# Peptides against a protein of PDB entry 6MBK: the designs that were tried, part 254

Target 1, 240 residues: chain A of PDB entry 6MBK
Amino acid sequence: GFEMVNFKEEGFGLRATRDIKAEELFLWVPRKLLMTVESAKNSVLGPLYSQDRILQAMGNIALAFHLLCERASPNSFWQPYIQTLPSEYDTPLYFEEDEVRYLQSTQAIHDVFSQYKNTARQYAYFYKVIQTHPHANKLPLKDSFTYEDYRWAVSSVMTRQNQIPTEDGSRVTLALIPLWDMCNHTNGLITTGYNLEDDRCECVALQDFRAGEQIYIFYGTRSNAEFVIHSGFFFDNNSH

## One batch from the design tools (peptide; made by RFdiffusion4, then SolubleMPNN)

Design b2_p30_8_s2 (from b2_p30_8, 13 letters changed)
Fold by OpenDDE base, seed 2:
Structure b2_p30_8_s2 (fold): chain B 240 residues (1-240), chain A 30 residues (1-30)
Amino acid sequence: as target 1 above (240 residues)
Amino acid sequence: SAAESARVLARADSLRHVLPDWSVVDELFE
């Protein structure tokens, strides 16, 4: 009912191949296709995850490293998804100097600086871990782990992470959802959710779409400052 | 401080395309 299209201004998105009616379930993604903390644990990152308390405590960072490892793996199942991701983002981590200077006149600057500082500290920490930890030897990041890599991965997770239930439904966890990111944002009702019975993410159409039209869904509205607030990428050296 | 944060931000940004040695990384947080 849909196809992937690279739109000029909006990047990759979904286009309807048939008429879709409002409230129709047109897209679903089973858990087995998701990039999750669990899939990170079951990947080449697993041994390191099991030995690093930061990865264990911060699911978003675990996803970031999972994303980097899979990106560096040519045979990764998620290569088609990863290839759709932007090479850079409009997050504070990518702000130019003039943008930062502009923000100095606002209260948002404190959040920006905090995020930048925390991310830099995280990178420094994990750079050392990757260089010295035995379980990092098999990681594709071993010989090449730049700040750019980490910034990209963190920003990818920041902008695309979703909350889903755990397999047993007892808790919530984080996931990157293939195809899900291709649905561009629109205003309206939040019509995305997780069907635990069928163990899949589900999206229903906000409106009627005709064949050939771009499909939009609603993720909510967040400013750059709100991304900082809700990202959860906090790293405190004293708590390390 | 704001000045310190700005310094850290600037330094971090300067390293975005490099694989620094540890000594450079340490300098960021001294």
Scores: peptide ipSAE 0.026, ipTM 0.437, DockQ to the pose 0.020
Fold by OpenDDE base, seed 1:
Structure b2_p30_8_s2 (fold): chain B 240 residues (1-240), chain A 30 residues (1-30)
Amino acid sequence: as target 1 above (240 residues)
Amino acid sequence: SAAESARVLARADSLRHVLPDWSVVDELFE
């Protein structure tokens, strides 16, 4: 009922191939297709994950490294998804001096500075880890881990991470959801969720869509401000 | 690598006029 399209100015998105009615469940993504902390643990990153406190403590960083490892793997299952991701983002990590200076007049400036500092600290920490830790030798990014790589991965996760339940539903974890990110956002009622019984993400249409129209969805209460300010990548103890 | 550290520090330096203390970052690359 939908197809991937590269829309002008908006990048990749979904277009309806048939008429879709409001409230229709038109898109679902099983857990097995998601990039999660668990899939990171089960990947080539697993051994390092098991030995590094920060990776264990911060699932979003684990996802960032998972994303980098999979991007560097030609045979990765998630290559089609990764190819849809932007090469750069509008997050503060990509701001130039003039933009940062402008933000000094806003209430968000403190968090922006913190994000810059913490991201740099995290990179420095993990650069050393990757260079020295025995389990890091197995990573496809061993010889290619730049700050550019890291800020891209962090920004990808920051803007696209989702909270989903664990398999048993007892806790929440983090996931990147293929195809989910393909839908551009609109305001409205929450029409996305997770179905534990079927173990899948589910999206229902906010409105009627005619064949040929771009599909828009509402992810929830997330806002651009939240993506910028409350990314969850803040960690006070990044020492190595 | 030294080159990578230099790139990160160069970026930090470019923003030092508006950003807070980067001493911690500098120390991490020493």
Scores: peptide ipSAE 0.014, ipTM 0.458, DockQ to the pose 0.018; fails the geometry check
Fold by OpenDDE base, seed 3:
Structure b2_p30_8_s2 (fold): chain B 240 residues (1-240), chain A 30 residues (1-30)
Amino acid sequence: as target 1 above (240 residues)
Amino acid sequence: SAAESARVLARADSLRHVLPDWSVVDELFE
């Protein structure tokens, strides 16, 4: 009932290929299609993950490396998704010097500097790991791991990571959700959730859409980067 | 410049609630 379209201002988005009624379940993404910490552990990154404490402690960093490894793999299942991601982001890591100066008198400057520092240190650490650790030898990143790569991956995760339930529903984990990122947002009713019975992310139509119209959804009080789980799951407000 | 500053600030603020707390990694380095 929908197709991917590159819209002029919003970039990639979804367009209805048929009439969609309000409250209709028109989009769902099974867990097996998600990029998760679990899929990272099950990938070529798995052996390194099992031996690096930072990767284990920080699921978002694990996702970042998972994203980089899959990007560097021409036969990756997620290539179509990765190719839809922006090459640059509006995150602080991409702020120019003049932009930083404009923030100098604000509280935001401290966050920006902190992010710069942390990201740089993380890169330096993992550069060494990738160059020296035996389990990194088979990574597609071995011969090509730049700060630009890391900055991109980190920013991708920052802006697109979602909390979803674990398979057993006992806790939350992190995921990048293909197609979900393409759903442009609007004001209105919450139309997103996770169906544990079918083990999938679900989106219902906020309103009627005619064939040819761009589809918009509402993520709730959270931003586009955060999946809102309804109907039975707690929300951890921690920045993973 | 004031308008530019406001735009930059708005961009930063719009992402604050979803940005990971990367400072946690600093604690691991210590």
Scores: peptide ipSAE 0.021, ipTM 0.521, DockQ to the pose 0.106
Fold by OpenDDE base, seed 4:
Structure b2_p30_8_s2 (fold): chain B 240 residues (1-240), chain A 30 residues (1-30)
Amino acid sequence: as target 1 above (240 residues)
Amino acid sequence: SAAESARVLARADSLRHVLPDWSVVDELFE
């Protein structure tokens, strides 16, 4: 009941092709279509993941590497999704010198520097890992792992990661959700969740939409969305 | 300009909540 449209002012979004009623489930994405930490573990990255403490400790980084590996894989299932991702982001990692100068007298400058420092350290670490670790030899990143690649992947995850329940619903994990990223957002009540029974992300209409209208959704903070099971899945924190 | 500064600041601030999650503990590098 929707189509992807490029709205001039808001970029890509969804437009209703029919009338959609409030609370109607109009969009769902099965887990199998998601890029998750679990899919990373099950990918070519799996062997390295199993032996690297940082990848294991930081699911967001694992997801970033998963994204990079799949991007570098011509036959990746997620190529269509990856191709929709921007080449650059509005994250501090992409700030130009002049932009950073604008922040030099603000509290934000410390965050920017911290993020850059941390990201650089991570890159340096993983560059070495990729070059030396036996399980990295089969990674498509082996000969093409640049800082630009890493900051892109990290920024992609930073801006697009979502918290979803694990397969067993016992805890939360991270996911990039194809098609989900194409929705424009509004403030209000969260209209997204996760259905464990059907093992899918679900989005219900916030309001009535008429055919031809842009569909807006709300799933929390864009960069740190949390999906809750309709049956009452709850996690104490929103960290990942 | 002030407007540019504000926009940059806004972008930086919008990600403040994410920044801590991307800090790697030093012990992980050991």
Scores: peptide ipSAE 0.026, ipTM 0.630, DockQ to the pose 0.076

Design b2_p30_8_s3 (from b2_p30_8, 18 letters changed)
Fold by OpenDDE base, seed 1:
Structure b2_p30_8_s3 (fold): chain B 240 residues (1-240), chain A 30 residues (1-30)
Amino acid sequence: as target 1 above (240 residues)
Amino acid sequence: SEEESKRVLERASSLRHVLPDWSVVDELFS
């Protein structure tokens, strides 16, 4: 299979412990490790979610708030994952004035303005909700909900959200997938799909790997590596 | 319009570093 190894200069990665062939299942992430709309509903955000129509209708916004709440929780299960997320993104919400001005001569300007306008409106709406709604009192972001926080969370979800089936498979929902993001962004891995029978995301090898071969996954801390090993991420224990 | 969008962007930018004034919030929703 694969083992997590700390490579001195390259950080944490995987080393193949045996030869693996293309199309073999080598990576899977069970639902319990995902940040989902359902996990948001079951978190401290749940009571507010149950009473806010926008959170209920917009899964991406629910995930954004879920991400913010978990980031503010020192004991969050997802802290190792959250710590790997960029502090800024190359999304239009982070464009500088000069970049926006440059885009005014292009067809992209309409989308940029739309994103800014919509995100600003959403922030304004939820700022009021957080200040006035009784179920917002227990949220860790109650006294620290800035536009920068919201912009970051929205951009994180925008760039990393995945569509997965609901637990019963009847419809689709949204999820952030730990480790998955790191693998895809680093190695250009292609998301294979979701296995409902085993209730997990699955990725198959895109190429052959030899025993002892280093596979770069991410620059991580020990905590991130430990999270991968001990939190239930699995590598190459099952083959087709 | 482009002018309207520019005004919205300016207002949004102001929200990045300061708490929103409710009057600005109302304008954003208009």
Scores: peptide ipSAE 0.017, ipTM 0.476, DockQ to the pose 0.017
Fold by OpenDDE base, seed 3:
Structure b2_p30_8_s3 (fold): chain B 240 residues (1-240), chain A 30 residues (1-30)
Amino acid sequence: as target 1 above (240 residues)
Amino acid sequence: SEEESKRVLERASSLRHVLPDWSVVDELFS
């Protein structure tokens, strides 16, 4: 019922190929298409993941590195998805000096400084890891790991990570969801669900769309997907 | 300048609920 289209300034989005009614399930993404912490563990990053406490403890960082590794891999399955991602974001990590100055009189400045500090420290740590750890030798980013790469990956995860159930539904894990970024944020609304029986993310239309109409999203504000309880799964907002 | 400040604040605020708790890395590094 939809197709991916490049909408010039807006970038990649979805266009309806038929009339879609509000509340209609029109999009689903099976687990096998997701970039998850598990897929990171099963990738070239796996050996390093298995020996780095930070990657193991921080699923979002694991996803960031998974994203970087796949981006650096020409034959990556996720190349089509990765190519749809913005080259930069509206996250604090991309704030210009003037923007930061304007925030100095507000409480928001503390969050900005915290993110900068943490991201810089993380980069420094992982730069050393990538340069020295034996299991980093096979990483495609071995000789090309810059701060710009890292802040991009971190920001990608910040704005696009989703909490989904594990395969057994017992826990929550993190995922980047192809196509989800293009439709789930229409008008600032988030309609997310996970169907454990079919093992897929599900998205319902927030409004009616006519054939040929853009299934537009709110490109300004990005939000994590908050999945509706489905098939007995309980969503934990405190899971990271 | 006021409009710019407002815009930046809006962006920061809008992302607050999305941002992961990266600060926990500080404890892991120590």
Scores: peptide ipSAE 0.010, ipTM 0.358, DockQ to the pose 0.106; fails the geometry check
Fold by OpenDDE base, seed 4:
Structure b2_p30_8_s3 (fold): chain B 240 residues (1-240), chain A 30 residues (1-30)
Amino acid sequence: as target 1 above (240 residues)
Amino acid sequence: SEEESKRVLERASSLRHVLPDWSVVDELFS
C-alpha cells in the first residue's frame, strides 16, 4: 500500500502505491519488533527485574531501564530505533531555569517540582541498586549510570510509551514501537489498536490517499528506514 | 513573554501525570 521514498528537502517519507482509504489498515508492526516490559524481562535486565519490586510494579521504569540497557549494548537489535530518539525532550525534567521561572506563578510549578523530586529519588534508589545488587553487575550500564541517562530514559518512555496487551492477552503492558510515535504524532498516523490474534500493532490511514501521494514524512536517517523495512514491518499488499 | 509562559505551561501540564509519584513506591515498601 505504500513505499518509502526519499523526498527532496523533506527526507524519508511514505508514498502511497495505491489508493488508501481513511481508516484502512495499511501498516502493522509485530510484537517481536517492540521494546516491551516483556522483552525487558527477557533481556539482561531480567534477573534484576525479578528481584526488584519497583521494576516489577512500575512497567514504565522497567521499560526505561530496558531502553538504557539496549542503548548501552552495541549489538542491540534496537540500536537503529534508539538512534532515532531525541537526545532531549520537552518534558519538565528538561526545563531550563527561565522556563521554570515562567511557571512560578502557576500551579504547574508544583508539578514540575514534584517530578524533579520523584525522578531524583528514583535515580538515587536505582543508582544504589545498580551499585550493590549482584544482578546489576551484568548490566551494560553498571559503570555508567548517570542522572542524565535516567532522565533521558524516563522521558523517552514518558513521551513514547504505548499500551499493548501482553502476549497472552491477560493484561496490558507498555511498549516502545519503532517509528510509531513519529508516525502518530508527527506524521498524523492513527493507531487503532493491537491485533492480538496476529500479535501486531495496527495502523490505519487517517485520511484518504491516492496512489502516488505522500502520506507521511519520517524524520530519520536512511539506516532507520532500512531498519523498518528489513526488520519486519508489514504493509498491505495484494499478496497478504 | 506571555506566549512563552503559555507554551511552557502547556508542556508541563501535558506531562504532569506521566511519571509515577515516589509516594507510590513508599506505599509498596510500607
Scores: peptide ipSAE 0.024, ipTM 0.566, DockQ to the pose 0.060
Fold by OpenDDE base, seed 2:
Structure b2_p30_8_s3 (fold): chain B 240 residues (1-240), chain A 30 residues (1-30)
Amino acid sequence: as target 1 above (240 residues)
Amino acid sequence: SEEESKRVLERASSLRHVLPDWSVVDELFS
């Protein structure tokens, strides 16, 4: 098992409370704690989702809007997670002009421009939808939907989305996993798995750890640490 | 610098296919 601790200079992290062997399952996150396309459908976004073909067809966009709606909701369950997300990203949408110039003679420039174009088109489309669709009136972003908001949301999803199985296991869907985001942000966690029987994401140790050793470093807020500890994330040393 | 250019190139290349493609929208509504 592990415990959340505040390491000096490094912030919050995980410390092994026992010897952990490589490939040992030591933490898991149940589906109910994830931000998924399904949770988006079950949120305030649900009515709009049910009537917009793009949201239905593109799960990553659905997650982006879900993220925006939850960010704008003070009582959102995911506030502690959302508050730890960067305000900006290293995605092409945040490239400075000089950075783009470096790419002008490369093949990558076409991809960057494509991202810009697609994102701009999507924003324009959804701006109109939010302004005119009846089911958008109750969205917390109704009067404050900016390109910067959209850019942030899609970049958040781009950098943090995970593929997980649907509840019935028949397909894959997209999810934001708070604990995984925390791990990836600091340690580049690669190991992800899903246990359908227990309906949870599972993480196995990439190496052996001794009791007392630091496993992962989380450069998040205290609220994020508290979220991980108290909002239903489970560790092998936790009782259900 | 060459190093900066290389870094930018690597960042751009790694994210090539992650953003939603508007072409999917075009196809959906064609």
Scores: peptide ipSAE 0.024, ipTM 0.552, DockQ to the pose 0.068

Design b2_p30_8_s4 (from b2_p30_8, 14 letters changed)
Fold by OpenDDE base, seed 1:
Parts: sequence; C-alpha cells; structure tokens
Structure b2_p30_8_s4 (fold): chain B 240 residues (1-240), chain A 30 residues (1-30)
Amino acid sequence: as target 1 above (240 residues)
Amino acid sequence: SAAESARVLARADSLRHVLPDWSVVDKLFE
C-alpha cells in the first residue's frame, strides 16, 4: 500500500500506492526488523558490549555504536534503512558558531553546551576503548572512528530512537524502526503504537490518503519517540 | 537576525525532549 520515495526538500518518505482510509492499519514493523539494544548485543558489538559499563548502562549509546558498525558492514541487513538516513542533522551537535551565538541569551544554551561537552567526552572515552580493548579489534570501525562518525550516530539515535516494550512486555527498550523514520510529519492525533501480541510496531493513518499522495503520520513538531511514549510507553534509558 | 535566532531556538527546543540524558555518563566516567 506504500512505496519509498525520495521527495524533494523533504528527503525520503512514503507514498501511498493505493487509497488508504483514516484509522486504517497500513504499516507495521515486526521486532525482528528493528535495530535494538538486543540486536546490538547479538552483533559484532556484543563482546565489547558485555565488557563496557557505559554501553551496558546507556542503551542509546549502544544503538549509536550498533548503527556505526552496521553502516560499516556492506552486508548488513539494515543497509537499506541506513542509506535513508541523513548525512547531517539539525541537532545541537551540528550547530554552527553563529547559531550557538543566537542561543547565548536563552536557556537552551545550557543544553547545547552540555551536549557538546558530554558528546566530546564520550567520544574520547570510546576512542580509547576502541584503540585498546581486545574485543574492539573485531569492530569494522576499528581503524576509522572519528568524531564526525560519533556525532552522526548519536544524532541519528537522538532524532529517531523509539521506546518499545521488551519481548515479554515487562520493560521498555530502545529501537530504531526502519520505514517508520521515513514517514514525514503532519498535525494530527497520535496513531502509533506497539502490538505485543503480534510483536510489531503499528501505525494507523491519520487521514485519508489517495493513491500517489505522500503519507504523513506524526505530529510535525514531535519525534517518533514522543508519539510512542504518548501511545502508552514511558521514558526509560534502557539501563542495565 | 531575529528570524534566524527564532528558528535555531525552535530547533533546539523541539529536540530537547528527545535529547539523551548524557549527564548520567558523567557519573559513569568517575
């Protein structure tokens, strides 16, 4: 009922291939297709994950490294998804000097500076880990781990991470959702959730879409994660 | 300009809710 299209100015998005009615379940993504903390643990990153305190404590960082490892792997299952991701983001980590200057008189400046500082520290830490830890030798990013790589991965996760239930539904975990991120935003009701019975993310149409129209799913100013949270999930750092 | 400032601020504010709590990492480095 939909196809991936690279829209001008808006980037990759979904276009309806048939008429879709409001409230129709038209898109679902099974857990097995998601990039999750668990898939990170089960990847080449797994051995390092099991030995690094920060990766274990911060699921979002684990996802960032998972994303980098998969990006560097030509045969990665998630290559089609990764190729849809922007090369740059509108996150504070990409703010130019002039942009930061505009924020100096606002409360937002503190968050920006904090993020810059923390991200730099994290990079320095993991750079050392990658250079010295035995399990890091197996990572495809071993010989190429730049700050640019890290800020990209972190920004990808920040803007696209979703909270989903664990397999047993007892806790929440973090996931990047292929196809989900490709839907552009519009004003409307929250129509995103997770179906535990079928173990999949589900999205229902906010409005009627005609064949050939771009599909918009989310409220324009809200992240995917916010929609999931408002759909019944609660914030959790997915710490171990 | 004021317009540019407003746009930057709007972007920062919109992302605030999804920004990771990196402050936790500071404690982990200790």
Scores: peptide ipSAE 0.019, ipTM 0.504, DockQ to the pose 0.100
Fold by OpenDDE base, seed 4:
Structure b2_p30_8_s4 (fold): chain B 240 residues (1-240), chain A 30 residues (1-30)
Amino acid sequence: as target 1 above (240 residues)
Amino acid sequence: SAAESARVLARADSLRHVLPDWSVVDKLFE
């Protein structure tokens, strides 16, 4: 009931191909299609993950490396999704000097610098790990792990990560959701959730949409079995 | 401009503390 369209002002989004009613379940994504911390553990990254405490402790970083490994793998199942990701993001790590200058007199500058510092240190750490750890030899990143790669991956996860329940529903884990990222967003009612019985992400229509209209979704605030978005959505522009 | 500054500020504020703080990482190895 929808199609991917490149909208001029908002970039890629979903357009209804038929009338969609409010509260209608029009989009779902099974767990098996998600890039999760679990799928990272089960990937070529798994052996290294099992021996690196930072990867184990920081699910978002694990997901970032998972993303990089899959991007570097020609036969990756997620290649079609990864290719839809932007090459740059509106994250502080991509702020230019003039943009940072606007923040010099604000409290935000400390956060920006902190991100720069932390990301640089993380890169340095993992660069060493990739170069020296035995289980890193099999990674496609071995000879091509640059700061730009890491910045991109971290920013990708930062802007697109979702919290979803684990398979047994006992905990939460992080996930990148293909197709989900193609939806532009609006502030309002929660339109997303996770169906544990069917083990899938679900999105219901916020409002009625007519054929030809762009579909907007909203992840909302943390609630039971609903998605939690950490960052990356700016509702001012109804875009992602 | 003020508008540009506001947009940049909004971006920074929205994305702050999303990246792992290295201090937290350091504590893992204490």
Scores: peptide ipSAE 0.024, ipTM 0.466, DockQ to the pose 0.080
Fold by OpenDDE base, seed 2:
Structure b2_p30_8_s4 (fold): chain B 240 residues (1-240), chain A 30 residues (1-30)
Amino acid sequence: as target 1 above (240 residues)
Amino acid sequence: SAAESARVLARADSLRHVLPDWSVVDKLFE
């Protein structure tokens, strides 16, 4: 019912291949296709994850490293998804010096500085971990882990992470959802949710789309739907 | 310029709702 299209202005997006009616379930993504903290644990990152308390406590960081490892793996299942991701972002981590100066007179500067400081510290920490930890030996990023890599991955997760239930439905966890990110912003109405019974993300159209039209599911620059973590932060004092 | 400042501010504000609080990680370094 849809196809991936690289739109000139908006980048990758979804276009309807048929008419989609309001209230129709037109898009779903099974858990097995998601990049999750669990899939990170089950990947080449798993051994290191099991030994690093920060990766265990910070699901978003775990996803960032998972993303980097999969990006560096030519046979990764998620290569098609990863290739759709921007090479850079409009997040504060990518602000130019002059842009930061514009914010000095505003309260936003505190957020920017916080992001810079924290991300830099995290990178320094994990750089050392990757260089010295035995379980980092098989990571594809072992010999090439730059700040550019890290800020890209962090920004990717920052802008695209979703909250979904755990497999048993007892808790919430974080996921990157292929295809989901390709639905660009609009004032269109879309209902999103997770169907635990069928173990999949679901998107229901609240408006009609005609064949050939771009499918939008988010308001503004980024969706504030229930799947999007408004705080952008996940911290679990327990290991995942 | 004022226009540039407004643009940058708008971008920052638009992302505020999705920016994680990475400062929590500092507590894990202790």
Scores: peptide ipSAE 0.028, ipTM 0.540, DockQ to the pose 0.069; fails the geometry check
Fold by OpenDDE base, seed 3:
Structure b2_p30_8_s4 (fold): chain B 240 residues (1-240), chain A 30 residues (1-30)
Amino acid sequence: as target 1 above (240 residues)
Amino acid sequence: SAAESARVLARADSLRHVLPDWSVVDKLFE
């Protein structure tokens, strides 16, 4: 009922190929298509993950490394998704010096500096890990892990991570959702959720769409989005 | 300029609610 289109101003988006009615379930993404902390653990990153406390404690960082590993893997299932990601972001890590100076009299400057410092320290830490840890030897990052790579991955996750339930629904975990990223969004009612029975993300139409129209959805904040789930799970604050 | 400053501030503010708290990682380094 939809197709991926590169729109003039908004970039990638979805266009209806048929008439879609309001409240119609028109889009779903099974868990198996998501980049998750679980898929990271099951990837080449798994052995290192099992021995690094920071990766274990910070699911978003785990996703960042998962993203980098998959990007460096030509046969990765997620290559088509990764190729749609921006090469740069509007996150503080990409602020120019003059932009930072404009913020120096505001409260935002403290957040920016903090992120700069933290990201730099994280990079330094993981650079050492990748260079010295035995389980890092087989990572595609071994010979190519730059700050630019890390900045990109962190920013990708920062802007696109979503909270979804674990398979058993007992906890919340983090995921990058390929088709979700491509949906342009509007204000209004939340039209996204997670169906645990079918183990998939689901999106219902906010309004009627005619064939040929761009489809807009609302899933709250794009990054760190929480799905509306009928089943209960506890919130993991470390996912932020 | 004031316009540029406002733009930068707006960008920062718009992302603040979705930014990870990386200070948590700093605590792990301690």
Scores: peptide ipSAE 0.020, ipTM 0.514, DockQ to the pose 0.082

